# Peptides against a protein of PDB entry 4LZF, part 16

Target 1, 155 residues: chain A of PDB entry 4LZF
Amino acid sequence: GGRLVVFPNGTRKELSADGQTVKVMFFNGDVKHTMPDQRVIYYYAEAQTTHITYPDGMEVLQFPNNQTEKHFPDGRKEITFPDQTVKTLHPDGREESVLTDGTIIQLNPDGSKVIQFNTGQREIHTADFKRREYPDGTVKTVYSDGRQETQYPTG

## One batch from the design tools (peptide)

Design b1_p16_1_s2 (made by RFdiffusion4, then SolubleMPNN; from b1_p16_1, 9 letters changed)
Fold by OpenDDE base, seed 3:
Parts: C-alpha cells; structure tokens; sequence
Structure b1_p16_1_s2 (fold): chain B 155 residues (1-155), chain A 16 residues (1-16)
C-alpha cells in the first residue's frame, strides 16, 4: 500500500500506506524522515550528524563525536560535550558550564565570572578584582591594581 | 509533485 517515487536526480521518496511516514533518501546520501508525530529526523550523510526538529521548535543535534545539543524554542541551548560537561547558553548571554566533578562555571553578560568549586569555595572574577571565598568565611581579594585584601571570619 | 531538496549546509557543533 506504500508508494515509492524516484526522481530524475536519484532522490527517492517513500510514503507509508497510511501516509503518516515519509522517508526521503536524497541523491547525496542524506535521509529525511517525517514521523506521525510531525517530528523531522534529518541525517546528514557526509557529516554523520542527526538533526531532529519538533513541531514546538525544539531541535536536537547529535554529532559523530558524541556531542549532543538541545536548541530550545526560547533560544536556550544545552550542549553536552563528549567529556560530559554540560554547557547552557541563555538568551540573555549568560553561560553556565557544569563539569563532571560538580564545579559550576558561570559567565555573566556583564563580563563577570563565578566559579563554584565542588570544595565549597567560590571564585568571583570582575573587571576590578578576583575574589576567593572559603567555606570557613575567609575571603581573599586581589584587586586589579595589585592590592590584596583578606577578610577573616567573624567568630 | 515537487522534488524534495536536501539541506544545503551541515550543522556545526558548538565549541567548548
């Protein structure tokens, strides 16, 4: 009950009997599947990359190096790198990386950087200073002018 | 029926 169409350029289109699934095999080796749920699965043969598009605007990219990207309809991107670091790119320009050891690195639109170490230490980078906060309440600041300040915990 | 067209550009991965 299905239908096969062969085009002059060598592209082939397969229609399921119910018409709900369409498979296009392009002459360049690319493959496009349109599924009953209206998601489109595109395979780039040369790049060996899979690109899934959803009706809501969600996109998923799967690269041959094991990198996976989620492109959300709101413009947010979530990248899982081959080393399993997860980086989130926010529409406001904020970036957040979560390392496998639990370290969180935040880059803010103002150019500031915050590192939350898995040890409970935090480091803050601004144009004016680098600051290290310790779990005991000690704070060390190195200013851009070379001045250093240590604040000791009260107690 | 219109001939299906392949995508012209491959997606590039984000850099670390």
Amino acid sequence: as target 1 above (155 residues)
Amino acid sequence: SVEPEDKTKDPEPELP
Scores: peptide ipSAE 0.199, ipTM 0.820, DockQ to the pose 0.059
Fold by OpenDDE base, seed 1:
Structure b1_p16_1_s2 (fold): chain B 155 residues (1-155), chain A 16 residues (1-16)
Amino acid sequence: as target 1 above (155 residues)
Amino acid sequence: SVEPEDKTKDPEPELP
């Protein structure tokens, strides 16, 4: 049979009959589940946040505002915001946001920015220029010196 | 039996 241990501070520990599931109910209302698959599910009662840790080093955070975060073993983070925007933070400092309309916003470690619009247009921001690429192959560039260039597709 | 320790630091969400 399962076992219940009650500690002097009011913390309770429930053990399954097979010993593969452990539930700790802390005196502060926090709950820790150790599962047969070795994942640990920790619930912070005050913050109303669920934190899952996996044996491979993956972590999943679920916040009360419906934000979800995945922390990968390689140091990458994937954040799903309440508005369903997905932001990826890379260990090299690169950031990528995917909007619900399919727009992709990339921030590069060098400070450059790339926006891939759902219309097929792309905008590139660098220290030297701002460039707009159109689906027809037209490219408009505004340089930092104020010069403007338009490149037309070969027609 | 060692008393289980609770986590003292709550995780904070990433900002938009």
Scores: peptide ipSAE 0.202, ipTM 0.820, DockQ to the pose 0.059
Fold by OpenDDE base, seed 2:
Structure b1_p16_1_s2 (fold): chain B 155 residues (1-155), chain A 16 residues (1-16)
Amino acid sequence: as target 1 above (155 residues)
Amino acid sequence: SVEPEDKTKDPEPELP
């Protein structure tokens, strides 16, 4: 059969009969499950947050506000916010947000920004200019000195 | 058998 160990501080440890599942119920209300696949499910009782760690170094966080985070072994993070925006943080400092309407916002380590609109328009922000690209091939650029340029499509 | 230790720091969510 299974085994229950009760520690002096009130922490309890339950072992399955096969020893493959371990449940620790801490005195503070936290719960730790070690599964047969070696994933660890930790529940923080005060924060009401679930933290899953996988043997490959993958981590998954589930917050009480419906935010979820994936922490990849390469250092990348993928955050799904309560509004269902998905933000990816890359190890090189690049950030990408995908909005619910399909708009993609990219922040680059150099401070430049690219917005890919769901309409097919693209906007590029740099230290030197703001550029709007249209699906017909028209490109409008506003430079930091106030100069404006429009490039029209050929055809 | 060593007594299991709880995690002392709660995880913090990323900000928007």
Scores: peptide ipSAE 0.199, ipTM 0.820, DockQ to the pose 0.059
Fold by OpenDDE base, seed 4:
Structure b1_p16_1_s2 (fold): chain B 155 residues (1-155), chain A 16 residues (1-16)
Amino acid sequence: as target 1 above (155 residues)
Amino acid sequence: SVEPEDKTKDPEPELP
């Protein structure tokens, strides 16, 4: 059969009969499961947060507000916010957010921002200007000095 | 057997 170890501090350790599953119930209410596939599921009782670590270095966080995070071994993070926005943080500092309406927001390491609207319009933000690109090829630029320029499509 | 140690720091969620 399985084994139960009770420690003096009140922590309990349950071992499966095959020894492949280990459950630790800490005195503070935290729970650690080590699974046969070597994933470790840690539950923080106070924070009500679940943290799964995989042997390949993948991590999954589940927060009590329904936010979920995937931390990839390459350093990429994928965050699903409570509003169902999905944000990807890249190791190079690039950030991409996909909104529920299909809008994509990209933050680049150089500080530039690109918004791809669900309407097909694109907005580009740089230190020097904001530019709106329209599906018809019209481009409107507002420069940091307040100058405005409109470029019309070559029909 | 060594007593298992609980994690002392809770993970913090990323901000929007």
Scores: peptide ipSAE 0.201, ipTM 0.820, DockQ to the pose 0.059

Design b1_p16_1_s3 (made by RFdiffusion4, then SolubleMPNN; from b1_p16_1, 8 letters changed)
Fold by OpenDDE base, seed 4:
Structure b1_p16_1_s3 (fold): chain B 155 residues (1-155), chain A 16 residues (1-16)
Amino acid sequence: as target 1 above (155 residues)
Amino acid sequence: SAVPPDRTHDPEPELP
């Protein structure tokens, strides 16, 4: 059978009969599960936060506001916000946000920004200009100096 | 990204 150890401080440790699962219930309400697959599930009672660590270096954070963060072994982070926006932080410094309406916002390491609207329009922001690309191939550019240019698709 | 709080210290291994 399983084993329960109760420590003098009130911490409890439960071992499964097979020894593959360990549950530690700390005196402060924190809970640590070590699973057969070697993932560790830590629950912070005060913060109401769950932190899962995997043997491959993957980490998952679950916050009480329904924010979830995935920290990939390659350094990529994926944040699901309470509003269900998904933001990916890439190791190269690129950030990509996918909004619930399907809009994609990309922040590039060079400081440029690209917005792919759900309408098929794309907007590019650089230090020098803002450019709107339309599905028909029309491109409108507003330069930082206030100049405006419209490029029409070659029919 | 919020930093997780400090974990509670693991209980000492039982002395055989």
Scores: peptide ipSAE 0.176, ipTM 0.757, DockQ to the pose 0.406
Fold by OpenDDE base, seed 3:
Structure b1_p16_1_s3 (fold): chain B 155 residues (1-155), chain A 16 residues (1-16)
Amino acid sequence: as target 1 above (155 residues)
Amino acid sequence: SAVPPDRTHDPEPELP
């Protein structure tokens, strides 16, 4: 059979009969499971948050508001917000958000922003201009000095 | 055996 250890502070430790699973029930209500595959599932009782750590360095956070975060070993983070927007934070500082309507918003480390609309239009924001690209090839640019330029598609 | 420590800091979610 398994073993149960009860500590003086009320923390309890359960070991499976095979020794492959360890469950710690902390006095504060937190729970830690160490699984046979070496993943660690930690439940924060007060925060109602689950934190899974994998032996390869992957981490998964599940928050009570339905937000889920994946922390990859390479430093990338993928956040699924409660509204189902998915935001990716890259180690180089680039951020990408995919909205539920298919719009993609990219923030670049240089401060530029690119929006790919679900309509096929694209908007580019730089320090010098905002540019709108249309599916027909029309390009409208508004420069920081207030100048506007329209480039028409070559027929 | 030492008493297993609980974690002292709760994780915080990323902001939008």
Scores: peptide ipSAE 0.224, ipTM 0.839, DockQ to the pose 0.049
Fold by OpenDDE base, seed 2:
Parts: C-alpha cells; structure tokens; sequence
Structure b1_p16_1_s3 (fold): chain B 155 residues (1-155), chain A 16 residues (1-16)
C-alpha cells in the first residue's frame, strides 16, 4: 500500500505503493507531484500557476489567464498568449510572433522588423527605411530622409 | 525524514 507522512508544519507527503509517484501537499496549499518519468509538477496555490520541470531541463508554465510558456534547455522561450498568439524568444535576441490569422512578426537583434502578412504582403522596417512588398512584385520604399521609391514588377 | 523545502518564489508571466 501507499504511505502518508504528516510533518509537524502541516505538510503532507503521499507515496504510491511502488514509490514512483510522490505527492507533497504543502501547508500553504502548494502541491508538488514527482512522477515516474522524473518530471515535477508544482502548483502554486496563491498564484494558481502550474510549473512543470523535466529531467532534460525543459520547463512549462501554465498561468490562470490561459497563458502557457515553454522554457527550452537552449534558452529559447515559446509563449502562447491568451489570444493564441505564439511568441518565440530566441537566445540571440530574435523574437517571432505568429498571429492567429497567420501573420508573422519578426524582431531582429539589429532592431529591424519584418511583417509577413497573411495576404502575401511583406513589410520591412529598418533604421533607414520602411519597405512594402506586394504579391504582384511591386515594392514601395519610404526612406528616413523622406524619399520614396516604387519598383514595378517586370512583365 | 526531512521536511520538504517550499518554493518561495512564484514565476511571473512574460509581457506581450
């Protein structure tokens, strides 16, 4: 059978009969599950947040507002916001957001921004210009000095 | 048996 240990501070520890599953119910309402695969599921009662840690260093956070975060061992983060936008933070400082409509927004370490619209249009923002690329091959550029250029498709 | 240590720092979500 399983075993229950009650500590003087009110914390309770339940062990499965095989000893592979451990449930700790802390005096503050927090709950820690250690699973047979060595993942640890920690529930913060006050914050209503679940934190899962894996043996390979992967971490998953689940917040009460329906936000989910994945923290990868390489330092990458993947955030699913309540609106279902998925944002990836790369170790090099690059950020990528994928919107629910399929629009992709990239923020580069140099400060440049690229938007790939679901319509097939692309917008590029740099310190020197804003550029709009159209599916037909038209390209419009507005430079920081106020100059404008339009390149028309060949054909 | 030792009393299990409690976590004292709650994780915060990243901002959009």
Amino acid sequence: as target 1 above (155 residues)
Amino acid sequence: SAVPPDRTHDPEPELP
Scores: peptide ipSAE 0.057, ipTM 0.704, DockQ to the pose 0.059
Fold by OpenDDE base, seed 1:
Structure b1_p16_1_s3 (fold): chain B 155 residues (1-155), chain A 16 residues (1-16)
Amino acid sequence: as target 1 above (155 residues)
Amino acid sequence: SAVPPDRTHDPEPELP
């Protein structure tokens, strides 16, 4: 059968009969589960936060405000905000946000920004200009010197 | 990203 160990400080340790599942209930209310798949599920009682660690180095954080963070072994982070916006932080410093309306916002390491609107329009921001691209092929550019240029589709 | 708090110290290994 399973085993229960009670420590002098009030911490309890439960072992499954097969020995593959271990549950530690700490004196402060924290809970640690070691699962047969070698994932570790840690619950912080005061913070009401769940932290899952996987043997490949993947980590998942679940916060009480319904935010979820995935920390990948390659250094990438994926944050799902309470509003269901998904933000990806890449190891190269690039950031991408996918909004619930389908808008994609990319921040590049050089400080440039690209917005892909759900309408098919795209906006590019650089140090030198802001550019709006339209689905019909029209491109409007506002340069940092105040000059404006419109390029029309060839047709 | 928020940093999780410090984990509670694991209980000492059971003596054999």
Scores: peptide ipSAE 0.173, ipTM 0.760, DockQ to the pose 0.393

Design b1_p16_1_s4 (made by RFdiffusion4, then SolubleMPNN; from b1_p16_1, 10 letters changed)
Fold by OpenDDE base, seed 5:
Structure b1_p16_1_s4 (fold): chain B 155 residues (1-155), chain A 16 residues (1-16)
Amino acid sequence: as target 1 above (155 residues)
Amino acid sequence: SAEPEDRTKDPEPELP
């Protein structure tokens, strides 16, 4: 049979009959489950947040506002916001946001920004210019000095 | 067995 241990502070520890599942109910309301696969499910009662840690170093956070975060062993983070925007933080400092309309926003470590619109247009922002690329091959560039250039598609 | 300890820091969500 399973075992129940009650500690002096009121923390309770439940062990399965096989000893592979451990549930700790802390006095503060937190709950820790250790599963047979060695994943740890921790519930923070005050924050109402669930934190799952996997043996490979993967972490999953579930926040009460429906935000979900995946923390990968390589240092990458994938955040699903309540609005269903997915933001990826890369270890190299690059950030990518995928909007629900299919627009992709990339922030590069050099401070440049690339927007891939769902229409197939692309906009590039650098310190020196803003550039709009159109599906027909037209490219419009506005430089920081106010110059404007249009490159027409080679037909 | 040692008494289990709760975690002292709550995780904070990434900001948009």
Scores: peptide ipSAE 0.242, ipTM 0.845, DockQ to the pose 0.059
Fold by OpenDDE base, seed 1:
Structure b1_p16_1_s4 (fold): chain B 155 residues (1-155), chain A 16 residues (1-16)
Amino acid sequence: as target 1 above (155 residues)
Amino acid sequence: SAEPEDRTKDPEPELP
């Protein structure tokens, strides 16, 4: 049968009959579940946050504002914001945001920025220029010196 | 058996 241990501080530990599931209910209201698959589900009662840790080093955070974060073993983070924007933080400092309309915003470690619009237009920002690429193949570039160039597709 | 310890630090969400 299962076991219940009650500690002097009011913390409770429930053990399944097979011993593969452990539930700890802390005196502060926190709850820790150790599952048969070795994932640990920790609920922070005050913060109302769920933190899942996996044996491979994956972590999942669920916040009360409906934000979800995945922390990958390689150091990458994937954040799903309450508005359903998905932001990926890469270990090299690159950031990528995917908006609900399909727009992709990339921030590169060198400070450059790329916006891929859902219309098929792309905008590239560098230290030297701002460039707009159009679906028809037209490219407009504004250089940091104020020069403007338009490249037309071969028609 | 040692008494289980609660976590002292709450995780903070990433900012937008």
Scores: peptide ipSAE 0.238, ipTM 0.843, DockQ to the pose 0.059
Fold by OpenDDE base, seed 3:
Structure b1_p16_1_s4 (fold): chain B 155 residues (1-155), chain A 16 residues (1-16)
Amino acid sequence: as target 1 above (155 residues)
Amino acid sequence: SAEPEDRTKDPEPELP
């Protein structure tokens, strides 16, 4: 009950009997599947990359190096790198990376950087200073002018 | 029926 269409350029289009699934095999080796749920699965043959698009605007990219990207309808991107670091790009320009050891690196739109170490230490980078906060309450600041300040815990 | 067109641009991965 299905239908096969062969085009002059060598592209082939397969229609399911119910018409709900469409498979296009392009002459360049690319493959496009349109599914009953209206998601589109596109395979780039040369790049060996899979791109899934959903009706709500969600996109998923799977690269041959094991990188996976989720592109959310709100403009957020979530990248899982081959080393399993997860980076989130926010629409406001904020970036957050979560390392496999639990370290969190935040880049803010104002240019500041915050590192939350898995040891409980935190480092803050601004245009004016670098600051290290220790779990005991000690805070060390190195200012851009070379001044150093240590604040000791109260107690 | 119009001939299906392949995509002209391959997606590029985000850099670390």
Scores: peptide ipSAE 0.235, ipTM 0.843, DockQ to the pose 0.059
Fold by OpenDDE base, seed 2:
Structure b1_p16_1_s4 (fold): chain B 155 residues (1-155), chain A 16 residues (1-16)
Amino acid sequence: as target 1 above (155 residues)
Amino acid sequence: SAEPEDRTKDPEPELP
């Protein structure tokens, strides 16, 4: 059968009969499950947060405000916010946000910003200019010196 | 067997 160990501080450890599942109930209310697949599910009682760690280095966080995070072994993070915006943080410092309307916002390590609108328009922000690209091929650029340029499509 | 230790630091969510 299974085994229950009770420690002097009130922490409890339950082992399955096969020894493949371990449940630790800490005195502070935290709960740790070690599963047969070697994933570890940790519940923080005060924070009401679940943290899952996988053997390959993948991590999943579930927060009480409905935010979820995936931490990949390569250092990439994928955050799903309560509003359902999905933000990806890349190891090189690049950030990408996908809004619920399909708009994509990219922040580059050099401080440049690219917005891909759901309408097919694209906006590019750099230190030197702000550029709007339209689906018809029109491109409008406003330079930092106040100069404006419009490039019209051929055809 | 050593007594299991709880985690002392709670995870913090990323900010928007």
Scores: peptide ipSAE 0.235, ipTM 0.843, DockQ to the pose 0.059

Design b1_p16_2 (made by RFdiffusion4)
Fold by OpenDDE base, seed 1:
Structure b1_p16_2 (fold): chain B 155 residues (1-155), chain A 16 residues (1-16)
Amino acid sequence: as target 1 above (155 residues)
Amino acid sequence: PEPAPEPNPPPPPPTP
């Protein structure tokens, strides 16, 4: 059978019969589960936050506002906001947001911005120009000096 | 005797 240890401070530790699952119920209301697959599920009672730590170093945070964060071992973070927007923060400083309508917004470390619209149009913002690409192959560029260029599809 | 496990420090806040 399993084993239950009750400590003088009120913390309880429950071990499964096979010893592969450990549940600690802390005196402050926190709960820690160590699973057979070596993931650790920690529930913070006061913050109402769940923190899952995986053996490979991946971490998942689930917040009471319905935000979920994945922290990858390489330093990348993937945030699912309450509105279901997904934002990825890369270690190089690049940020990518996927909106619920399928629009993708990329912020690059050089300050450039790329928007892939759900319509198939793409907009590129740099220090030197703004460019709109259309599904038919038309490309319109407005340069910082005020020059405008339209490139028509070849075909 | 096994010392009582201690709870973790508070979690980080959500990323804005």
Scores: peptide ipSAE 0.340, ipTM 0.890, DockQ to the pose 0.947
Fold by OpenDDE base, seed 3:
Structure b1_p16_2 (fold): chain B 155 residues (1-155), chain A 16 residues (1-16)
Amino acid sequence: as target 1 above (155 residues)
Amino acid sequence: PEPAPEPNPPPPPPTP
């Protein structure tokens, strides 16, 4: 059978019969589950936050506002916001956001920005210009000096 | 006797 330990401070520790699952119910309402697969599920009662840690170094945070964060062992973070926008933070400083309408926004470490619109248009922002690419092959560029250039499709 | 386990420190806030 399993074993229950009750500590003088009110914390309770429950061990499964096979010894593979451990549940700790802390006096403050927090709960810690250690699973057979070595993942640890920690529930913070006051913050209403769930934190899962995996043996490979993956971490998952679930917040009461419906935000979910995944922290990958390589340093990448993937954030799902309450509005269902997904933002990826890369270790090199690149950021990528996928909006619910399919628009993709990329922020590069050099400060450049690329927007891929759901219409098939693309906008590129650099220190030197803003460029709009259209599905028909037309490209419009506005340079930082105010010069404008239009490249028309061949055909 | 086994010492009582202690709860974790508070979690980080959500990333803005």
Scores: peptide ipSAE 0.336, ipTM 0.890, DockQ to the pose 0.946
Fold by OpenDDE base, seed 5:
Parts: structure tokens; sequence; C-alpha cells
Structure b1_p16_2 (fold): chain B 155 residues (1-155), chain A 16 residues (1-16)
């Protein structure tokens, strides 16, 4: 059958009858669930944070401000902010943000920035220029020296 | 007797 262990410090440990589920209720209010699939669900009482760890090394953090973070085994992080913006941090240093309006902002390791607007326009920022690409194929470039260039579609 | 399990250290704060 199931077991309940009560420790002198007030921590309690509940084991399922099959022994595959373990619930530890710590004296500080934290709760740790070990599940049959070997995932561990840890609730931090003071921080009101839930931390799930998976056998493959995946981690999920759920914060009281409604932020969720996924930490992938490859080092990638995916953050869903309270406003539902999703930011991905890649191991190569690239960052991508997807805004709720569909705009995608990419920060590259070289310091360049690419904005894909929901209108289909794209803006590229480098140390040397800002470039706006339009759906019709027009490209406008403003260089750091103040020069401006427009490239018209060849069609 | 089984030693009492200890709670984890505090979690990291949310990534800004």
Amino acid sequence: as target 1 above (155 residues)
Amino acid sequence: PEPAPEPNPPPPPPTP
C-alpha cells in the first residue's frame, strides 16, 4: 500500500502504492512531486514558482507574474512573457522575439537586427546602414554617412 | 532511519 513518512522537522513524504509517485511536502511549504515518467515538479512556496524538470534535461519554469520559461537541453531558452511576447535565446547568441502583432525581431550575434513587420516589410539594421525592404521589391537604404539609396524592383 | 529530504535552494528570478 501507500506510505506516509513524517520526519521530525515536519517534512512529509507520501509514496503511492506502486511506489512510482512520490510527493514531498517540505517544512517550508515547498512541494516536490516525482512522477512515474520521471519528471519532477517542484513548487517553491515563497517564490510561488513551479519548476518542472524532465529526464531529457528539459526544464520549465512558471513564475507568479505569468511568465513561462522553457530551458532546452541544447541551451536554448524560450520565454513567454506576461504580454504573450515569445523570446527565444539561441545557444549561438541569436535572439528572436515574436510580438503579439506578428512582428518578428531578430538580434544576431554580429550585432545586426532584423525586423519582420506584419505588413510584409523587413528592416535590417547593421553598423553601416538601415535598410527597408518592401513587398513590391523596393529597397531603401540609409547609410551611416547619411547617403540614401533606393533600389527599384526589376520587374 | 531515512534522513529527511531537504528543500531546494530558491529558484532563479524570471529572465528580464
Scores: peptide ipSAE 0.340, ipTM 0.890, DockQ to the pose 0.943
Fold by OpenDDE base, seed 2:
Structure b1_p16_2 (fold): chain B 155 residues (1-155), chain A 16 residues (1-16)
Amino acid sequence: as target 1 above (155 residues)
Amino acid sequence: PEPAPEPNPPPPPPTP
């Protein structure tokens, strides 16, 4: 059968009959589950936060505001916000946000910004210009000096 | 005798 250990400080440790599952109920209300697949599920009672750690180094955080974060072994983070926007933070400093309407916003380490609209239009922001690319092949550029250029599609 | 397991430190806040 299973085994229950009760410690003097009020912490309890429950082992399954097969020894593959361990549940620790801490005196502060926190709960730790160690699963047969070696993942660890930790519930923080005060913060109402769930933290899952995997043997490959993957981590998942679930917050009470409905935010979810995935921390990948390569240092990448994927954040699903309460509004269902998904932001990816890359180790090189690049950030990418996918909005619920399908718009993609990329922030590059050099400070440039690229917006891919759900309409198929793309906007590029640099220190020197803002550029709008249209699905028909038209490209409009506004330079920082006030100059404007339109490139028409080849007929 | 097995020492009592200790709880983890507080979790990080949500990334803004």
Scores: peptide ipSAE 0.335, ipTM 0.889, DockQ to the pose 0.935

Design b1_p16_2_s1 (made by RFdiffusion4, then SolubleMPNN; from b1_p16_2 with P1A E6Q N8P T15L)
Fold by OpenDDE base, seed 2:
Structure b1_p16_2_s1 (fold): chain B 155 residues (1-155), chain A 16 residues (1-16)
Amino acid sequence: as target 1 above (155 residues)
Amino acid sequence: AEPAPQPPPPPPPPLP
């Protein structure tokens, strides 16, 4: 059979019969599960937050507002917001957001911004210009000095 | 005897 240990501070530890699952119920209401696959599941009672740690260094956070975060071993973070927008933070400083309509917004380390619209249009923002690329091959550029350029499709 | 386990520190706040 399993084993239950009750500590003087009110914390309880439950061990499965096979010894592969450990459940710690802390006196503050927090819960820690150690699973056979070596993942550890923390539940923070006051914050109502679940934190899963994996042996490869992956971490998953689940917040009470329906936000979910994945923290990858390479330093990348993926945030699923309550509105289901997914934002990826890359170790090189690049950020990418995927909206629910399929629009992709990229922020680059050099400060440039790229928007890939669900319509197939693309917008590029730099220090020197804003550029709109259209599905037909038309490209419109507005430079910071006020100059405008239109490149028409060939064909 | 095993010392009483202590609860972990509070979780980090959600990323902005």
Scores: peptide ipSAE 0.204, ipTM 0.825, DockQ to the pose 0.914
Fold by OpenDDE base, seed 3:
Structure b1_p16_2_s1 (fold): chain B 155 residues (1-155), chain A 16 residues (1-16)
Amino acid sequence: as target 1 above (155 residues)
Amino acid sequence: AEPAPQPPPPPPPPLP
């Protein structure tokens, strides 16, 4: 059979009969589950936050505001915001956001930005210019010095 | 005897 250990501080530890599942109920209301697959599910009672750790180093955080975070072993982080926007933070400093309408926003480490709109338009921001590319091949550029240029499609 | 398990520190806040 299983075992129940009750400690003097009020913490309780439940062991399965096979010893592969361990449940610790801490005196502060926190709960830790160690599963047979070696994943650990920790619930922080005060913060109402769930933290799952996997044996490969993957971590998943679930917050009470409906935000979820995946922390990958390679250092990448994927954030799903309450509005269902998904933001990826890359180890090289690149950031990518995918909006619910299909718009993709890329922020590069050099400060340049690329927006791919769901309409097929693309906007490029650099230190020197802002450029809008249209599906018909029209390109409009506004340079930092205030100069504007329109390039028409050659068709 | 096994020492009483202690809870870990509180989690970090959500990323911005």
Scores: peptide ipSAE 0.201, ipTM 0.822, DockQ to the pose 0.923
Fold by OpenDDE base, seed 5:
Structure b1_p16_2_s1 (fold): chain B 155 residues (1-155), chain A 16 residues (1-16)
Amino acid sequence: as target 1 above (155 residues)
Amino acid sequence: AEPAPQPPPPPPPPLP
């Protein structure tokens, strides 16, 4: 059978009959579940936050505002915002946001920015220029000095 | 006897 241990500080520890699941109910309302798959689920009562840690080093955070974060073992982080925008933070400093309309915004470590619009247009921002690429192959560039160039598609 | 478990530290705040 299972066991229940009640500690003097008010914390309770429940062990499953098979011993593979452990539930610790802390005196502050926090809960820790250790699962058979070795994942650990923390529930923080005051913050209303769930934090899952996996044996491979993956972490998942679920916040009361409906934000979810995945922290990968390689240092990558994936944030799903309440509005369902997904932002990925890469270990190299690159950031990528996927908006609900399908627009993708990439921030590169060199300070450049790339926007892939849902229309198929692409915009590149650098220190030297802003460039708009159109689906037909037209490219418009506005340089930092104010010069503008249009390259027309060649057959 | 097993020492009384202590609550974990507070969770990190949401990333901006």
Scores: peptide ipSAE 0.203, ipTM 0.827, DockQ to the pose 0.916
Fold by OpenDDE base, seed 4:
Structure b1_p16_2_s1 (fold): chain B 155 residues (1-155), chain A 16 residues (1-16)
Amino acid sequence: as target 1 above (155 residues)
Amino acid sequence: AEPAPQPPPPPPPPLP
């Protein structure tokens, strides 16, 4: 059979009969599960947060507001917000957000921004200009000095 | 004897 250890501080440790699963129930209500696949599941009772750590260094956080975060071993983070927007934070400082309507927003380390709309339009923001690219090949640029330029498609 | 396990520190807040 399994074993139950009760510590003087009220923490309990349950070991499965095969020794592959360990459950620690802390005196503060937190729970730690060590699974046969070596993943560790923390439940934080006060924060109502679940934190899963994997042997490869992957971490998954599940918050009570329905936000989920994946922390990759390479330093990348993927956030699924309650509204189902997915934001990726890259180690180089690049950020990408995918909205539920299919719009993709990219923030680059140089401060530039690219929006790929679900309509096929693209918008590029730099220090020098804002540019809108249309599916028909039309390009409209508004420069920081207020100048506007339209490039019409060929055809 | 095994020392009593201590709970981990609280998790970080959700990323903004």
Scores: peptide ipSAE 0.200, ipTM 0.824, DockQ to the pose 0.902

